# Designs tried in a protein design run: peptides against a protein of PDB entry 6MBK. Part 177

Target 1, 240 residues: chain A of PDB entry 6MBK
Amino acid sequence: GFEMVNFKEEGFGLRATRDIKAEELFLWVPRKLLMTVESAKNSVLGPLYSQDRILQAMGNIALAFHLLCERASPNSFWQPYIQTLPSEYDTPLYFEEDEVRYLQSTQAIHDVFSQYKNTARQYAYFYKVIQTHPHANKLPLKDSFTYEDYRWAVSSVMTRQNQIPTEDGSRVTLALIPLWDMCNHTNGLITTGYNLEDDRCECVALQDFRAGEQIYIFYGTRSNAEFVIHSGFFFDNNSH

## One batch from the design tools (peptide; made by RFdiffusion4, then SolubleMPNN)

Design b2_p20_8_s4 (from b2_p20_8, 6 letters changed)
Fold by OpenDDE base, seed 4:
Structure b2_p20_8_s4 (fold): chain B 240 residues (1-240), chain A 20 residues (1-20)
Amino acid sequence: as target 1 above (240 residues)
Amino acid sequence: MIPPNGGGVGFIPLFSEILK
């Protein structure tokens, strides 16, 4: 009932191909299609993951490296998904000086600076790890791991990471959710959950959508400052 | 030292709910 479309102003999004009613389950994504911390552990990254405390402690970084490894793998299952991701982001890590100056008048500036520093430190750390750690030798990053790569991966994860339950439902983990994360944001209520019985993400329509309309979801309660930091945009109609 | 909260900011919460 939907298709991926490149909307000029919003980038890729989902467009309804038929009328979709509010609360209709129109989209589901099985766990096997997700990029998760677990799939990272089960990938070529696994041996390094098992030895690196930061990868173990920071699932978002694990996802970032997972994303980079898969991007560098021509036969990766996730290539179609990765190809839909922006090559650049309007997030703080990509801000020019004038954009940073603009944010100096906002509450976001301190978080922006923190993000810069943290990301730079992470890159420096992992550059060394990739170059020196034995378990990094098989990664497709050994001879090609730039700050631009890391910035992209971190930004991709930053803007798209989700909390989902583990397979047994006992804990939460992080995931990128292909196809689902193509939905752009609008005000409303969270209409996505995880069905443990079927082991899939499920999304119900926030409202009625007519054929040809873009399908939007609610990303959650966020301030505009958080939107800038997280998603790289201001939402003018943000009620929060 | 690398802060444990450095890098990715925020997330979209998904709840363990059956929506159907």
Scores: peptide ipSAE 0.021, ipTM 0.553, DockQ to the pose 0.141
Fold by OpenDDE base, seed 5:
Structure b2_p20_8_s4 (fold): chain B 240 residues (1-240), chain A 20 residues (1-20)
Amino acid sequence: as target 1 above (240 residues)
Amino acid sequence: MIPPNGGGVGFIPLFSEILK
């Protein structure tokens, strides 16, 4: 029903290969395909995770390291997904000096400085951990862990992390959602949720899409998005 | 690809208490 396409101005996105009707379930992603805190725990990162309080407390950092470990693993299941991720981001961590100078006249400068400081502190901490912790020896990034790597991973997670339910539905966890997160943004309502019965993310069409049209979704609060997991999907019925 | 409200919204700071 859809295909991945590189749109000239918008980058990668999804294009409909057939007509898709509003509210039609056109995309679903099973839990097993997601990059989650749980998959991080079950990966080569697991032993270190079990002994590092920061990884345990900060799921976004766990995802960042999971992403780095999988990127460094040629046989990773997620290589096709990782290869679709931007190599650089338009986030504050990538701002040039002139962009930062421009922000000095705005209230945003405090947030930018905080992000720089926190990211640098995290990197310094984990650099030491990777160099000294016994369980870090098996990590594929052991001998190559740069600030650029960390900046990229943090930015990837920052822009793509989502809240999904745990398998038992008792609490929420963080996830990157391959394929789904390739959809570009449009105005509307959140049309993505999690189906616990089938253990998958589900996305229904925000509006009618014709064959050949780009499929858009509404991100909402995308950087820390929470799926509609308890109340069901919301649809913009006016977007025909 | 990247959401329009990206940049800093999803950033979680490192708390000093976690480092102790």
Scores: peptide ipSAE 0.017, ipTM 0.564, DockQ to the pose 0.051; fails the geometry check
Fold by OpenDDE base, seed 3:
Formats: structure tokens, C-alpha cells, sequence
Structure b2_p20_8_s4 (fold): chain B 240 residues (1-240), chain A 20 residues (1-20)
């Protein structure tokens, strides 16, 4: 019902290949296709994860390393997804000196400097871990782990991570959602939720879309990177 | 593409907190 298209000025997005009605379930992504903290634990990163307190405590960093390991793995299932990710980001970690100087008189400067400092410290820590920890020896990034790599991975996760339920629904975990995160943003209501019964992300159409139109969704206020569970819509096949 | 979340949950400045 849709295809990936490079739109003028908006970059990559999804275009309808048929008419889609409002509230129609047009896109779903099973858990098995997501990059999650759990998939990181089950990957080549798993042994190191089990021994490093920071990876265990900070799911976003675990996802960043998962992303780097999969990028460095030619046979990774997620290679097609990773290839769609930007090579650079408009995040503070990529700000030029002039941009930082412009913000110097604002309250935002404290946050920018904090991001720089914390990211640099994290990199220094994990560089040492990768060089010295036995479980890091088999990581595909062992011989190539630069600050640029880390900055990219952290920024990728920062811009794309979502909170989804665990398999049992008892708590939340972090995930990157391939294909879904290619939809561009518009104003509206959240139309994405997680179906625990079918164990998948589900997205319903915000409005009617005609064949040939770009499909937009509302991300909401992504301050919490929340993936809403069954909020704003109901499906007959959805768990309530 | 998903826009940056403005450094909310995306950037967790808890590194120092974990080390304490």
C-alpha cells in the first residue's frame, strides 16, 4: 500500500500506492524486525553487555553500540535499514563553532556543552573498554572505533529511539523502528501504538490519503521518545 | 525522517550519575 520515495525538499518518505482511508491500519512492524535493547543483548554485543554496568544501565548507549556492530557486519539483517540512516545530523554534537557561538548567549548553551562533555567522556570510557575487555575482542568494531563513529551512533539513537513495551508488557524498553521511522511528520494526533497480542508496532492513517500522496504521521512531542500503547485509536484485532 | 527529540530521553546525561 506504500513505497519509499525521495521527496523534493523533504527527503525520504512514504508514498501511498493506493487509496488509504483514515484510521486504516496501513503499516505494522513486528518486534522481530526492531532494533531493541533485547536484540543488542542477543547479538555479538551480548557478552560485553552482560559485563558492563553502563551498557546495562543506559539503553540508549546499548542501542548505539548495537547499531555500530550491525553496521560493521556485512551480513546483518539490518543493513538495508542502516543504509537509510543519515550520515550526519543537525544535533548539537554536529554544531560548528559559529552555531555554538550563536547559542552562547542563550540558556541552551549549558545543554550543548553538557552533551559535548558527556559524549566525549563516554567515548573515552568505551574506547578503553573496547581495547581491553576480553568480550570486546570479537566485536566487528574492535579495530575501528572513532569518535565520529560514536557521535553518529549516539545521534542516530537520539533522533530515532522509541519506548516500546517489553514482551510481557510489564515495563518499557527502547527500540529503533525500521520503515516506520521513514514517515515524515505533520500536525495531528498520535496514530501509532503497540499491539501486544500480535507483538508488533501498528500505525493507522491520520487522514485519507490518495494513491500518489505522501503519507504523514504525527510523532507527538518526542521529549520522552514515547511509543504510545493503544492511545488515540482502537482496532478489532488490537489488544486493549 | 523523525526529527530530533530535543535532547529529552534521546540524550540521557546519566553517565556521571552511574559512576557515582
Amino acid sequence: as target 1 above (240 residues)
Amino acid sequence: MIPPNGGGVGFIPLFSEILK
Scores: peptide ipSAE 0.018, ipTM 0.581, DockQ to the pose 0.047
Fold by OpenDDE base, seed 1:
Structure b2_p20_8_s4 (fold): chain B 240 residues (1-240), chain A 20 residues (1-20)
Amino acid sequence: as target 1 above (240 residues)
Amino acid sequence: MIPPNGGGVGFIPLFSEILK
């Protein structure tokens, strides 16, 4: 019912190949296709994850390193997804000097500088970890880990991370949702949830889309999406 | 695609104590 298209100005997005009605379930993504903290633990990053307290404490950083490891792996399952990600972002970490100077007159400047400082400190820490930790030796990042790499990964996660339930529904975890996150943003309501019975993310159409039209979704007011319990989604509240 | 808020909310700071 849809296809990936590189739209002018907007980059990659989804285009309807048929008419899609409002509230129609047009897109679903099984858990096995997601990049999650759990998939990071189960990847080449797993041994390092198990011994680094920061990776364990900060799921977003774990996802960032997961992205970097998979990007550096030619045979990664997620290569098709990673190739759709922007090479640069309109996030504070990519602000030019003029943009930062403009923000100096705003209340946002303190947050921007904090993000810069924290990200730089994180990079410095993990650079040392990658160079010295025994479990980092087999990572594809060993000989290529620049600030630009880290900035990209952090920004990718920052803009695309989502909160989803664990398999048993007892907790929440962080995930990147391939294919789904290709939908560009429009104003509206969140139309995405997680179906625990089928163990998949589900997205229903925000509005009617005709064949040939770009499919938009509403990301919400936050950079990271939160799944909403909706009557149309099956969420087991009695999960173990 | 980029979220409208530029991704600021998704950032989690690293505290100095964690870097020790």
Scores: peptide ipSAE 0.020, ipTM 0.580, DockQ to the pose 0.049; fails the geometry check

## One batch from the design tools (peptide; made by RFdiffusion4, then SolubleMPNN)

Design b2_p21_3_s1 (from b2_p21_3, 8 letters changed)
Fold by OpenDDE base, seed 2:
Structure b2_p21_3_s1 (fold): chain B 240 residues (1-240), chain A 21 residues (1-21)
Amino acid sequence: as target 1 above (240 residues)
Amino acid sequence: APPLFPISLAFIGPPDISSFL
């Protein structure tokens, strides 16, 4: 077993409540617990999603709006997860003027400006959609959709989105994976996969952990958590 | 803080929506 703990230097993480052996399946997250593009389509956002071409084309934006709708819903199943998310991020969208000035001397500046510009354009577009579209009237964010909300949701998704298979395994979709995404990183090998038969994300221990130790996972060199492509979900036949 | 997945600057946020505007 494990528990969520706030570590002083690392923030929230998972701590072992018993000894866990290397390669032991210690953590699994069924699809029903994931925030996915499919759960977004099946939520209060579904009617708007079905009529907005950008939401349909951009699963990450669909997840961002799903996250905002669930955050604004007091009875959301995902409230316990959402409350564990950072209120702010060290992403370019949160950079101060001095940080942006420093980046002007680097190759990253063009990408940062592109991110700012794209995020601002998306916000302006969806602000208008939320104000004018009939299917937006039932959204809990209808009267409380700020740039700060959108910046937070985009940053949350950007840092935490994963690729997982669809239920039939025919395609990939995007997901936020509660509990699993609370593990802090260590160097090593990817030990997470998706079990289609049991319809769940599965994580095996990278090493032995004793009771009371923090559990670390290697997420790979993920830019956005391309879980399936980068995490070898298709390559690790959990033949153990 | 949860390790900020190093924002690979290659996936700098949402893609350009200019093709939809």
Scores: peptide ipSAE 0.028, ipTM 0.658, DockQ to the pose 0.145
Fold by OpenDDE base, seed 1:
Structure b2_p21_3_s1 (fold): chain B 240 residues (1-240), chain A 21 residues (1-21)
Amino acid sequence: as target 1 above (240 residues)
Amino acid sequence: APPLFPISLAFIGPPDISSFL
């Protein structure tokens, strides 16, 4: 199959342990292994989720809090996955003052400032919620919830969230896909889908890989990673 | 690790959360 490897320049990735053929189903991740809005609702976050309108309305924030709760839980099932996530991101929320100044010459500056403002407002809101809400008392992050924590979780979700079908296939929900999202990116076609019959995310090989080679996949525009039921992935170009 | 794609504000949620604050 494959193994997790920390590559010197690319960080964590997957390496083939045997020859893998193009279009071979080499990787699948059952729903039960995914971090989803549903798993967030079924976690220690569930009681708070059921009473907070923002968590209910914004599945990405629910995932961010789910990620933080699981990170703060030593016995979390997802600890091995969480430990593979970057500690920092090359995203606007991590831009230094000089990088922001450079962007002032670009049209992106408005979006960057909006992102900072929105994230800061969300943090302030949820800091108050965590301090005051009765259902927050049992959260493992209750006594340790910094802006840096929130920035990290938001950035993790923003860069890694995918749309997958609900269990009944009637709607879409958001998910982080452990193991699969460890593959490094290459140019190509989307080779991942969701199999509702087996209730799993499935990835087929983009090309032939030899034993010892790194396995690359095409993520497309990850911000819009939408699993289209039965038809593969559609990446809507993010309308800016 | 997957490439860090440009972050749409859509992934941070609506630009205005004032209805919840």
Scores: peptide ipSAE 0.029, ipTM 0.633, DockQ to the pose 0.157; fails the geometry check
Fold by OpenDDE base, seed 3:
Structure b2_p21_3_s1 (fold): chain B 240 residues (1-240), chain A 21 residues (1-21)
Amino acid sequence: as target 1 above (240 residues)
Amino acid sequence: APPLFPISLAFIGPPDISSFL
């Protein structure tokens, strides 16, 4: 097993409570525990989702609104997960004026300004939707939707979204993976995939871990969003 | 915590909502 621990230098991570062997399946997360575009569609957001073309076209925004609705819901199943998320992020959306000025000398400035512009436009659009759309009246965030809320949700999704298969395996969808996304990173090989037969995310140990050691995983050279699919780790085929 | 990846890879989906607004 494992437990959540606050490490002095690395923040929150997972610690082994027993010896774990390399390639041992130590962590799995069933689909029903994930925050997905499908769970967003099946939530209080579902009626609005069914009528808003941007929510339908941009699964990352659908996840951001799902995260905000669940955060604002005291009885949400995901409250324990949401409480583990950072309150602020070191993403460009949180950069101060001096940090942005420093980036003006770099090639990254175009992407930063594009992200600022797009996020501000998204917020302005959805603020109007929440105030005027009939299906927004039941959203728990209706009277408390600030730019800071939206910035936080977008940054949470940006840093933690993953591609997973749909239930039938025919397409990909986006998911936040509770508990798994608490693992800190080390250099190595990708050891996380999706088991379609058991309908769960699966993580095998990168190396031997002793009881009391921190459990690390490799996030790869790609974003977490690409992690589950681009590794070829649909675990059904990894006999290795 | 998961690493911060480049913005271009972090946002999966249409990069600009201008096609939808």
Scores: peptide ipSAE 0.026, ipTM 0.638, DockQ to the pose 0.147
Fold by OpenDDE base, seed 5:
Structure b2_p21_3_s1 (fold): chain B 240 residues (1-240), chain A 21 residues (1-21)
Amino acid sequence: as target 1 above (240 residues)
Amino acid sequence: APPLFPISLAFIGPPDISSFL
């Protein structure tokens, strides 16, 4: 087993409560526990989603609003997960003036400015939607939707969204994966996949971990962690 | 803490919201 622990320097992570062997399936997260575009559609956001073309077209924005709605819902199933999320991020949307000035010497400044501009435009659009759309009246964020809220949700999604298969496996959708995304990062190989038969995310141990050790996983370059849907655990069980 | 990822363009890529405004 494992437990969630607040490590002083690394924040929240997972600690082994027993010895875990390399390649052992130590963590799985059923679809029903994921925050997905589908769970957003099935939530209080669903009526608005069904009528807003941007929410329908941009699953990442749908997840951001889903996260905000669930955060604002005291009885949300995901409250324990949401409470583990950072309150602030070291992402471009949080860059201070000096950080932006530093980036002015780089080509990245154009992407940062574009991100700021797009995020601000999205906020302004959805602020109007939330204020005027009939289906927005039931949203728990109706009376509290700030740019800071939106920035936080967007940053949460940017840093934590994963591609997973749809229930029928025909397409990919976006998901936040509670518990799994609490593992701290280490260099290695991707040891996470999606098991369609059991309809769950599965994570196997990158290495042996002893009881009391922090469990690390490799998320890859997680700008958008494409679940390597097709990378079944490349455990070279090439038993040929 | 979960790793902070470099500049994500996840909200910049298509579809651009500008196509809906």
Scores: peptide ipSAE 0.027, ipTM 0.646, DockQ to the pose 0.096; fails the geometry check

Design b2_p21_3_s2 (from b2_p21_3, 9 letters changed)
Fold by OpenDDE base, seed 2:
Structure b2_p21_3_s2 (fold): chain B 240 residues (1-240), chain A 21 residues (1-21)
Amino acid sequence: as target 1 above (240 residues)
Amino acid sequence: MPSLFPISLAMQGVPDISSFL
């Protein structure tokens, strides 16, 4: 098994409670536990989703609002997961002025400015929607929708969203994968997949882990720039 | 073993909604 642990430098992660062998299926997450575009459509957000073209067209925005609605709901099934999410991120939306100035000499600056501009525009749009749309009146965030809330949700989704198949396997959709996304990153091979027959995410161990060791997984081949811009961290050993 | 659909982090920027305004 494994346990959630707060590591001093890495934040929350998973630690093995027993020896785990390479290629052992140690973690699985059924679809019903995922935060997906479909679960957003089936939530309190559903009525608004059905009427807003942007929510329908942009699954990541739908997930951001789903996350905010569930965070604002004390009885949400996902409260334990949401409480494990960082309160702040190292993504561009949280950069200090000095960090932005440093990036002015890099290719990343255009992506930084794009994120600021696009997030501000989205917030302004949805602030108006939440204030004026009839189906927004029942949302738990109706009277508490701040830019800081939206920035947090956008950053949470940006750093944690995954492509998974729909139930019928005909299309791909977006999902946050609770518990699994607590694994910190290392270099290696992708060892996580979706089992359509059992309708669950499955993660096999990248390597042997001893009892008491932190469990790491590989999220895929990414550039350091992509990690900084999209994941909010720099991985020194990223050889890609 | 069932064929697994590979799961990878869907890294993307914040989308521009200008075309919807």
Scores: peptide ipSAE 0.298, ipTM 0.805, DockQ to the pose 0.882
Fold by OpenDDE base, seed 1:
Structure b2_p21_3_s2 (fold): chain B 240 residues (1-240), chain A 21 residues (1-21)
Amino acid sequence: as target 1 above (240 residues)
Amino acid sequence: MPSLFPISLAMQGVPDISSFL
């Protein structure tokens, strides 16, 4: 199989414990282990979700709050996963002033400012919701909800959210995929799909790996991992 | 220098909630 390892330069990753052949199904993650919009609805966040139109409309925000609630819950099933997540990200929300100044000469600056503005607006909105909404009283983050917390959760979701089918396959929903998202990235083809019959994410090996080697996968554009249900991975070329 | 990779991830954008306020 594989094991979780903290590599010096790359951080957490997966290492093969035996020889793995190319195209071998070496990793699968059942739906019940995923952090999804549905698991958010079924959690302590559920009552608030059911009454907040933004949480209902924006699955990525629902996932961000789900992460925060579970992180603040010592007995959360997802604690082992959450502890593997980076404490900081290389996303625009973590850019220093000098990095932002450097980007002022690029077209990306508008997107950076948009992210700052939108994140700040979301935080301000949900800070008020958490302070005033009756269903927020039981949230484990009620007394500790900082901008840094929210920035972290938003960045975690931004970098790790995946599209997967709903249980009935009728719609697409958003998920964080524990264990799988610990694989470090390499160039190649997408080798991860969703098996609706077995109700699980499935990852096949991109290449041969020997025992003791780090297992790499291709995430594509990490944010647009569209799990195409039946016909293979459609790389939506993010039109720049 | 910031990698363009984080920026490309960022282009999926933090959604604007202004229409809900």
Scores: peptide ipSAE 0.248, ipTM 0.690, DockQ to the pose 0.167
Fold by OpenDDE base, seed 5:
Structure b2_p21_3_s2 (fold): chain B 240 residues (1-240), chain A 21 residues (1-21)
Amino acid sequence: as target 1 above (240 residues)
Amino acid sequence: MPSLFPISLAMQGVPDISSFL
């Protein structure tokens, strides 16, 4: 097994409670435990989702709102997970003036400004939606929807979203993977996949870990959103 | 927790909704 631990330098991570062997399936997360676009549709956000074209078209935004709604819901199933999320991120949306100034000498500044602009535009749009749309009245965030909230949610999703197969395996959807995303990163091979037969995300150990050691995984060199495309999520193409 | 992504990957993470407005 493993346990969640707050490591002094690395923050939250997973620690082995027993010896774990390389290639051992030590961690699995059933679909029902994932925060997905589908769970967003089935949540208090569902009525608004069904009527907002942007939420429907942009799964990452749907996840951001799902995360905010669940965070604002004391009885949310995902409260334990949400409480483990960073309060701030090392993303452009959190860059200080000096960091932005440093990037002004690079081409990256255009991407930073684009990110700010896009996030601000999204916030402004959804602020109006939340204030005016009838289905927004039931959202727990209606009276507390700040840019800081939205920035946090967008950054949470941006840094933690993963592509996973839909239940029928016909398409990909976006998901936050609780517990799994608590593993700190190391260099190596991707050892996470999605098992469609068991309908769960599966992680096998990259190496041997002893009891008491921190468990590290490799998230890949790309965004978590592209994780399925590059990580060999065993799409068991049981399409036969 | 350190960012799971290099800054370069994180920069591409927020889409423009202008086409929907």
Scores: peptide ipSAE 0.243, ipTM 0.758, DockQ to the pose 0.176
Fold by OpenDDE base, seed 3:
Structure b2_p21_3_s2 (fold): chain B 240 residues (1-240), chain A 21 residues (1-21)
Amino acid sequence: as target 1 above (240 residues)
Amino acid sequence: MPSLFPISLAMQGVPDISSFL
C-alpha cells in the first residue's frame, strides 16, 4: 500500500507502506472516483451544460466549473480530493508584475498575455451566464463567483487534466484523477494506462520502492498540461 | 519547489472562446 505524506522539499506525495516491485500494479482509480466531463454533465451543472455551447465544446471549462461547484458543495464526494489541491499555482495567471516584466523580453510573453486575455474573456462571459441563465440559479457558486475562483479552477484543470477513454472506448474525454495526481514526478517511462475491462486508471511501479520510500511516477511530455495518449498513456484494448 | 510539471506545461495556453461569441 501507500500513504499520503507531506515531504519537506516536494510537498504532498505518496509513500510506500510496504515493498513495491517494479511493474507491480500498486494504484488504481475506478471511473466512479474521477472528476470527468461526464460527471460534470451528471451534476448540478448538468442543466446549464446542456444549454451552453461553450461548456459543451470545451471540456476543460466544463471541468473547471465542475470543480468550482463541487468545492462549493459541503457534501460533495470530492471534498477530500479538493482539499488536497494547492490554493495557488506557479502558472502565468498567478505571476506578479515583476515576473511578467522579466518575460516581456522573451517569446513566452505572447503566451502569458494570451492566457490573461482568454481567462478574462471566459470569466466575463460566464459571470453574465451565472447571473442571467435560469439553470444557473441552482448552482452553489451563484452568489460567490469571483475571478480568483475562476483562475484557481482554470489553473487546477490546466495542470491536472488527463485524457482518458469514454466508457465505450470510442472517444477520449477529460478527467482529473484523484490520488494518482498526488504522485511526484521523476524521469522515466509512462507507467499509467486505462483498463477498459475493469473501467479504471491503472498505475504500475516505475521501479522497486522499499517501505518508507516516496513513490515517483513519470507524467511524460504532456501537451497542453494534459496526459496525452500518444505520449504513452495506453488503453488496455490496444493489443497490438 | 519544482513544479510537479515542467515549466512548459505551466505556460500552456487557455482556449479562446471568441469563435463561440
Scores: peptide ipSAE 0.288, ipTM 0.737, DockQ to the pose 0.169; fails the geometry check

